# Designs tried in a protein design run: peptides against a protein of PDB entry 6D0Y. Part 118

Target 1, 225 residues: chain A of PDB entry 6D0Y
Amino acid sequence: ETEDHLESLICKVGEKSACSLESNLEGLAGVLEADLPNYKSKILRLLCTVARLLPEKLTIYTTLVGLLNARNYNFGGEFVEAMIRQLKESLKANNYNEAVYLVRFLSDLVNCHVIAAPSMVAMFENFVSVTQEEDVPQVRRDWYVYAFLSSLPWVGKELYEKKDAEMDRIFANTESYLKRRQKTHVPMLQVWTADKPHPQEEYLDCLWAQIQKLKKDRWQERHIL

## One batch from the design tools (peptide; made by RFdiffusion4, then SolubleMPNN)

Design b2_p20_6_s2 (from b2_p20_6, 8 letters changed)
Fold by OpenDDE base, seed 4:
Structure b2_p20_6_s2 (fold): chain B 225 residues (1-225), chain A 20 residues (1-20)
Amino acid sequence: as target 1 above (225 residues)
Amino acid sequence: MEELIERMRKEGEKLAEEKR
């Protein structure tokens, strides 16, 4: 495969075809695996790029990476490392929109068995620990809580299945923080359907309520808004 | 994509849990 061809294949995966998405992903994973000896760096870069720039294909690329990780664990590791580096860079650059997306992407990689549940729990523990930092703006604390909570739709089920006690601790800490923080009462739109409508609340409180509902629903999202 | 996820689980879950 040429580099251009690989780029095309990676960028276009998930588009309409005569084959199922699953078949296409498996096929692509096979192609990429075969080309890793010659094009690892290119493939890695491409995957990182599309993962970041094509959020609409999040689950496609997490699945693809999952397949690749299963075939080549080292490559999966390199990909994760690259994404973590990108997350750090995004944070350094105050690109919090990209950062939160990357956290969600990483979260979904847990479902794809690329990232271990304990590792993600540790990340979230670190995020929530920011709420305990002294002499920092609340917006910083809020963002990390937001990043945590907003990622749970992608990984909450898996984490609670494997690390329920640790997750409960994180939840308790989060709840404690939310109770004591200053509230602006800016509502946030729901990203998923709940059985009961939520009142207008501060964005983190609203998100918290949504996540609690999701948790009560055993992390099953019936409808996405 | 449950089938893919299941296959990934079988192939990679143990490794992921142990190494990452």
Scores: peptide ipSAE 0.024, ipTM 0.575, DockQ to the pose 0.027; fails the geometry check
Fold by OpenDDE base, seed 2:
Structure b2_p20_6_s2 (fold): chain B 225 residues (1-225), chain A 20 residues (1-20)
Amino acid sequence: as target 1 above (225 residues)
Amino acid sequence: MEELIERMRKEGEKLAEEKR
């Protein structure tokens, strides 16, 4: 395979095909594995790029990386390291939209057995621990809680299956923070349910409620979060 | 996708054992 051909294969995976998505992913993983001796750096760069720039294909590329990791564990590790570096760079650059997406991507890599559940739990523990930092803006605390909560649809099930006690502790800390944080007072947007108006909840409170419902539903999504 | 995940799990376990 040429470098240009590899780029085409990686970028177009998941598009209309006569074969199933699963078959295409397995095939591509095999092709990439075979070409690692010659094109490792290029493949790594390409995978990192599409992982970052094509959020609509998140599960496609996490699955692809999972398949590739199963074939070449070292390469999978290098990919994760690259993504972690990118996350750190995004945070340093105050690119919080990219950062939160990268956390979601990493979260889904747990499902694909690329990242161990305990490692992801540790990451989330670190995120929620920011709520305990002194002399920092609330916006920083809020963002890390948001990054944690907004990633749970992708990994909550797996983490509770493997590390329920640790996750409960993180949830307790999160709940405690949400109860004591200052809420932003915006002009009262009211949501109408039937004929009874109620104030719209603050964003993090709303997200928290959604995640608690998701947890109660055993992490089976019934609606878009 | 569930089938793929299960295969990845099994293969990952084998790799982990080989590295020990």
Scores: peptide ipSAE 0.023, ipTM 0.550, DockQ to the pose 0.027; fails the geometry check
Fold by OpenDDE base, seed 3:
Structure b2_p20_6_s2 (fold): chain B 225 residues (1-225), chain A 20 residues (1-20)
Amino acid sequence: as target 1 above (225 residues)
Amino acid sequence: MEELIERMRKEGEKLAEEKR
């Protein structure tokens, strides 16, 4: 009964209420913290599930996790570990749509002070390093570059503020790869853009141009990418 | 949301930088 109640609270957070979203999140964080001694595993599973299955509430749940992390750091760690495991599983299963979303979720967790900026930089370094792998399909290289670039709207500002030199190196490596890669459309990348704002340009090149502009604008978004 | 983020920063940023 209590578990069902927790599920309801977690799933419905962010919905219309007489109270502000901020108040609701603080309240829920308090409730969850109080219940962690008895229902930690259940709460962890629920949060992981909604984080993955409700992408429209990405910022709500990253904020909630941030609040919980501040209240119970160990729980925050367990959550991050669970999400990383899920990312690895998604990659192994070739579920690239879920994987890229998880990277974005993790990226926003940096803004919520759940994941350290250096750790996210290291992840992106690992992603871009795939472009240096020998005897691998270009589609693999392209996806990791895509995962990196497509996550920057969520975390680029924070990473450049704290790790500008490292980020510049990653960008340089990315640019170098984009220049030398074969310009072909791959089915993996085609499925991600329903509207394709620039069909005349290769997808990664287009994304690169958008990210470069965002960077030049000091990561201030004026239009959705 | 900015207010919440600031509180999270104050309470958790240092620990996050050290542990994750």
Scores: peptide ipSAE 0.021, ipTM 0.576, DockQ to the pose 0.028; fails the geometry check
Fold by OpenDDE base, seed 1:
Structure b2_p20_6_s2 (fold): chain B 225 residues (1-225), chain A 20 residues (1-20)
Amino acid sequence: as target 1 above (225 residues)
Amino acid sequence: MEELIERMRKEGEKLAEEKR
């Protein structure tokens, strides 16, 4: 396969086809595996790129990486390392939207058996530990809590199944922080109807409530958060 | 983060070994 052809295959996966998505992904994984000896670096770069730039295909590419990892765990490891490097780069560049998305992507890789649950728990422990940092802006603490909470729809079930005690500790620390942090209420964010005003709840409190509900429902999603 | 990367890699290896 040529590099251009590989790019086309990777970019177009999940598009309309006569075959099932599963079949297409398995086929593509086979093609990519076969080409790793010649195009590993290119394939790695391509996968990292589409993972970052095509968020609408998150589950497609995490699944693809999962399939590749099953065939070649070394490549899977290199991919994870590349994504972690990208996360670090995003944080350094203050690209927090990309950073939070990357955390979600990594979270879903746990479901695809690319990242072990304990490793993801450790990451979240590190995130929530930022709430204990002294002499830092609250916005920093808030962001890491947000990154953690907003990723749980993708991985909360798996982490609680395997690391419930550790997750409970993280939740307790998060709850404690949320109770003591300063809250901002902006009246202009209220949605006004003809008869009833709807105040906007503080975003982290709102997210926390949603995640608590999700947890109570045993991580069975009924609505998109 | 570097330590986390290494841990993730090691755990991945364990997963691979379990699958084989």
Scores: peptide ipSAE 0.026, ipTM 0.615, DockQ to the pose 0.020

Design b2_p20_6_s3 (from b2_p20_6, 8 letters changed)
Fold by OpenDDE base, seed 5:
Structure b2_p20_6_s3 (fold): chain B 225 residues (1-225), chain A 20 residues (1-20)
Amino acid sequence: as target 1 above (225 residues)
Amino acid sequence: MEELIEKMREEGQKLAEEKK
């Protein structure tokens, strides 16, 4: 297939079709695998681009990458490496919104068997360890906690199934940090949960409460976080 | 991060081998 055709296929996957999404993804994975010898760099770049720019299709592209990884492990690895590089670049550029999304994307790749659960746990351990850094802005500490917590809806179940003890340690460290951090008063970031009356809290505390509830509910999502 | 990437690769390889 031509380069332009590959771009079209990758960008349009998940759109309405006569076939099931699963069938379309499997088909696309096959097409991409076949074209890797000729268009590897282009395909890699395209996948990285759509993964970053089309957050509404997160699960579609993580699934696609999962299928590709199953077909070509080396390519899957190169993709992960590319995404990690992008994460590093986004952090260096202070693009926190992009960075947090990339963490979520990587988190969902665990479910797609692209990234091992222990590796993701290690990443989150590193994130939460930032809370222990001295002489750094609280915004840095808060962001890494946010990145961790906001990714758990995508990977928490799997991580607790595989590494419950390690996850509990991370949670304990997170809780400890949240108790000692300075709370910011930003009304626009306050969240109220109707299901359980509680005082209005800033977003990070609310997120923590929601994640605790999610954990208690055995990671069965009832509400959009 | 580089060390983490390497760990991911190693662990991923193990998973791939187990699923074959």
Scores: peptide ipSAE 0.022, ipTM 0.568, DockQ to the pose 0.020
Fold by OpenDDE base, seed 4:
Structure b2_p20_6_s3 (fold): chain B 225 residues (1-225), chain A 20 residues (1-20)
Amino acid sequence: as target 1 above (225 residues)
Amino acid sequence: MEELIEKMREEGQKLAEEKK
């Protein structure tokens, strides 16, 4: 395969086809695997790029990576490492929107058996631990909590199935932080909904409530978060 | 991965301190 062809294949995966998405992904994974000896770096870069730039295809690419990881564990690892590096870079660049998305992406990789549940728990533990540290701006603390909570729709079920005690601890710490944090209640940080069940709340409080509800519902989504 | 996470945390702490 040529590099251009690989790019096309990777970018176009999930588009309308006579075959199922699963079949297409499996096929693509096979193609990519076969080309890894010659184009590993390119494939890695491409996957990282599309993963970041095409958020609408998050589950497609996490699945693809999952398939690739199953075929080539080392490549899967390299991909994860690359994504984590990108997360770090995003954080350094104060690109929190990209960063939170990357956390979500990584979270969904748990479902795709690319990242082990304990590792993701460890990540979230590290995130929430920031809230317990001194000399850290609240905005940063808030972001880590947000990144954690906003990722749970993707991975909360799996994490609680595997690491319920640890997750409960993280939740407790999160709750504690949310109770003690300063609330600005600035309009831009508030969520307004016309629905009675969703009163006007600060964004983290609102998210927390939603996640608690999701947890209560055993991580079965009944509404879009 | 864990090492990277830890590194991220450490670097994050440093960054937070710098922004303080």
Scores: peptide ipSAE 0.020, ipTM 0.543, DockQ to the pose 0.014
Fold by OpenDDE base, seed 2:
Structure b2_p20_6_s3 (fold): chain B 225 residues (1-225), chain A 20 residues (1-20)
Amino acid sequence: as target 1 above (225 residues)
Amino acid sequence: MEELIEKMREEGQKLAEEKK
């Protein structure tokens, strides 16, 4: 395969085809595996790029990486390391939108058996531990809680199945923080219900409520968060 | 985060060995 051809294959995966998406991904994983001896660096760069820049294909590329990791575990490891480095750089650059997406991507890699559940739990423990940092702005604490909560739709089920006790501790710490943090209220912005109007909840409180509902529903999504 | 990366590497290596 040529480099240009590999780029085309990777970028276009998931588009309409006569074959199933699963079949296409399996086929592509095989092609990429076969070409690793000659194009490892290029393939790694391409996968990192599409993973970062095509959020609409998150599950496609996490699945692809999962399949490839099953074939070549070392390459899968290199990919994860690259993505974690990217996350670190994003955080350093204060690119929080990219950072939160990368956390979601890494979260979904747990489902694809690329990242171990205990490792993801440890990441979330580290995130929530930021709420205990001294002499830092609340916005920093809020962001890490947001990054944690907003990633749970992708990995909450898996983590609770394997690390329920640890996850409960993280949840307890999160709840405690949300109760004690300062809240921004907008009295003029209200949510109307059938019975009575009420002020719109602060974003993190709203997200927390949604995640609690999701957890109660055994992580089956019935509504858009 | 560096510590986390190291942990992930260690766990990954363990998983890789178990899958062989």
Scores: peptide ipSAE 0.022, ipTM 0.558, DockQ to the pose 0.019
Fold by OpenDDE base, seed 3:
Structure b2_p20_6_s3 (fold): chain B 225 residues (1-225), chain A 20 residues (1-20)
Amino acid sequence: as target 1 above (225 residues)
Amino acid sequence: MEELIEKMREEGQKLAEEKK
């Protein structure tokens, strides 16, 4: 079945090939575009699924979506809608691991010209604004800050190039929150990484320091955070 | 956040339709 073939192509992209990854992605984008008239829904579902379930191929699929979006804006839009909807559902279900990954995925879509920088800034503004909510657990505030900070390696450069003033405001608010928050062990935060880079520091403080360093280095990542 | 997400969906759909 053609449907099965599409599934195979989408799932296996990025695997060992005689051709470059870039060539394979362009080829796949062409194939998918050609099949959209007949299999749009299936292709959309498949892409959403692999985007969510294969984090090791994040950049592969963001790039693929970028290529598809360039070829078919309607499909690109539908994909973004689907991913945003999934993020919403993950947040509602308190599936924080999936949610943070989706934020990261969406962040990288900015680099692929699928999501506009202002939209991502607005999302991060909303995330950081949670720190200002009253009568909510600190863990909620911490998570949204984490989601923001942990996504910056993928999109910080682009956002500062396009919206530096807004980003600085978000950073200022983040810094302010981090200074005033209580530094307690939060099990939820500990689950996000098996190995803490700096066990002597609270994770968010450590992440903040790393992001500040990354920013200072003009978003040129020299090591894995 | 939910409101923002919904807005993004709506705007995304609108843009997609306009570019079609």
Scores: peptide ipSAE 0.022, ipTM 0.542, DockQ to the pose 0.020

Design b2_p20_6_s4 (from b2_p20_6, 10 letters changed)
Fold by OpenDDE base, seed 5:
Structure b2_p20_6_s4 (fold): chain B 225 residues (1-225), chain A 20 residues (1-20)
Amino acid sequence: as target 1 above (225 residues)
Amino acid sequence: MEKLKEEMLELGKKLAEEKK
């Protein structure tokens, strides 16, 4: 495949086809594997790009990476390393939109057997530890809690099944922080959950309640967040 | 909740701008 053709294939995967999505992804994984000797850097860059720029196709590309990782473990590792570097760069650049998508993407890679559960737990431990930082704005603490909680719909089930004790600790720390933080009662940051009637809550409190409900429901989503 | 999610992200952006 030519470089331009690879770009086209990667960008268009998941679009309407006569074949199943699974078949298309498997086929593309095979094509990419075959072209790694010649276009590894390009393929790596393309996959990183679509991961952060096409959030609507997140599960498509995580699955693709999972399939590719199964074929070429070394490439999978390089991809994860690249994504982590990009996450760090995004945070340094204060690109929080990109950062949250990257965290979500990495989270779903656990389900695709690309990232080990303990590694993701460690990342979330680091995120929640930001709540203990001194002399930093609360918005920083809130963002990392948000990044953690908002990623759990994708990976909470897997992490709790494998690292329940560690997850309980993270949850306890999160709950403790949420109780002691200063709440913002701006109307635009208040939400209504669909599961049952309740007073309007600050966004993080609402998200926490939704995650608690999700956990109680054994991580089976009934309502979209 | 997409709007509220965006607001949380925008808070971070605002903070970043204030630090500069």
Scores: peptide ipSAE 0.024, ipTM 0.590, DockQ to the pose 0.015; fails the geometry check
Fold by OpenDDE base, seed 1:
Structure b2_p20_6_s4 (fold): chain B 225 residues (1-225), chain A 20 residues (1-20)
Amino acid sequence: as target 1 above (225 residues)
Amino acid sequence: MEKLKEEMLELGKKLAEEKK
């Protein structure tokens, strides 16, 4: 495939086709694998771009990366590294909407066997540990808790199945923080979710309640948070 | 904040190494 054609294939995956989505993804993974020797950098950039800019296709592209990772172990690693760098850059640029989405994307990569569950647990441990930082704005602490909690619909089931004790510790720390934090309106967090919090409840507390309910329901989600 | 970002980057590398 030519470089321009690769862009078209990657961008259009998941659109209407006579074949199943699974078949199309498998086919595309094969095409991309074959072209890595010639177009590795371009393919990497394209995948990172669509992963960031097409949130409506999150599961399509995480699945594609999962399939490609299974075919080319090294490329999968490079992709994850690129996404982590992008997360760092988004945080540096104060692009918090992109940042939280990237965390969700990485979370779903656990389900696609691209990222190991223990590694994601470690990331969330790091996020929640921000609540222990001194002399920082509460909004910073709140954001990392939000990033953690808002990603659990995508990966909570997997993490609890494999690392329940560690997840319980993270939850305990989160709950402790939520109890001691100042209850203030945080508008910036509300713009990152489609779900409107209850009118009489602080947003992060509302999200916590939703996640607790999701956990109680064994991570069977009725609607996307 | 920057320290955490660097730590996240290092964790990202670990994520890549531990991938399936």
Scores: peptide ipSAE 0.024, ipTM 0.606, DockQ to the pose 0.017
Fold by OpenDDE base, seed 3:
Structure b2_p20_6_s4 (fold): chain B 225 residues (1-225), chain A 20 residues (1-20)
Amino acid sequence: as target 1 above (225 residues)
Amino acid sequence: MEKLKEEMLELGKKLAEEKK
């Protein structure tokens, strides 16, 4: 395989095919594995790029990485490290849209057996711990809570299955913060539920309610939040 | 999802402004 061909394969995976997506992903994983000795760096860069720039293919690429990780654990590790580095860079650059997406991507990697549940729990513990920071803007606290909550649809089930006690603690801390935080200091994002019309609600409170319901429903959702 | 993206972007903008 040439570098250009690999780029094409990686970028176009999931497109219309006579074969199933699962079959195509398995095939691509095999191709990429075979080419790692010669093109590891290129493949790594490509996967990081498409993971970051093609959010519509999130589950495709998390699955692909999962398959690759199963074939080559070192590569899987390097990929995760690269994504974590990218997350840090996004935060430093105040690119919070990309940052929260990357958290979601990493969350789904738990389902793909690329990231261990305890590691993700630790990350979320770190996020929620920001609510306890002193002399920081509330918007900072709010964002990390948002990053946590908004990622739970992708990983909440797995984390509660593996680390229910720790997750409950995180939830308790989150709830306490949401109750005590101010809602008048900055203009708050507000949302409506599409399926059930209700008065406009502060986004974090609304998200919290949705996540609580999702948790109650054993992390089975009718539609993506 | 698109609505969510917009909200995320808006939140990011607020954060960026706060750090300035």
Scores: peptide ipSAE 0.024, ipTM 0.550, DockQ to the pose 0.017
Fold by OpenDDE base, seed 4:
Structure b2_p20_6_s4 (fold): chain B 225 residues (1-225), chain A 20 residues (1-20)
Amino acid sequence: as target 1 above (225 residues)
Amino acid sequence: MEKLKEEMLELGKKLAEEKK
């Protein structure tokens, strides 16, 4: 495969085909695996790029990475590391929208068996631990809570199935923080459409309420988008 | 093949620290 061809294949995956998406992804994973010896860096860069720039294909690319990870564990690791590095870079650049998306992407990688549930729990523990930091802006604390909560629609079910006790602890810490933080009146932030819309409230409080409802609903979203 | 908890823990810590 040429580099240009690989780019085309990666960018166009998920397009309408006579074959199922799953079949196409499996096929692509095979192609990419075969080309890793020669084009690992290119493939890695491409996957990171499309993962970041094509959020509409989040599940497609997480699945692809999952399939590829199953074939090449080392590459999967490198991809995760690259994504985390990108997350760091996004944070350094104050690109919080990209950063939170990357956390969501990483979260969905748990569903694709790229990242272990305990690993993601550990990550979220680290995130929520930021709320305990002193002499830092509240926005920092808020962002990590937001990143955590906003990712739960993608991974909450898996995490609670495997690490419910740890998740409950994280939730307790989150709740505690939300109760003691200074609230700002911003428009409500809805993660998804709910049958019973929440009243307009501070975005983290609103998100918290939504996540709690999602949890009560056994992590089954009634309406997506 | 899932990534190890320790790896994610380390990276998470680094992430948190770098943003201070």
Scores: peptide ipSAE 0.025, ipTM 0.633, DockQ to the pose 0.018

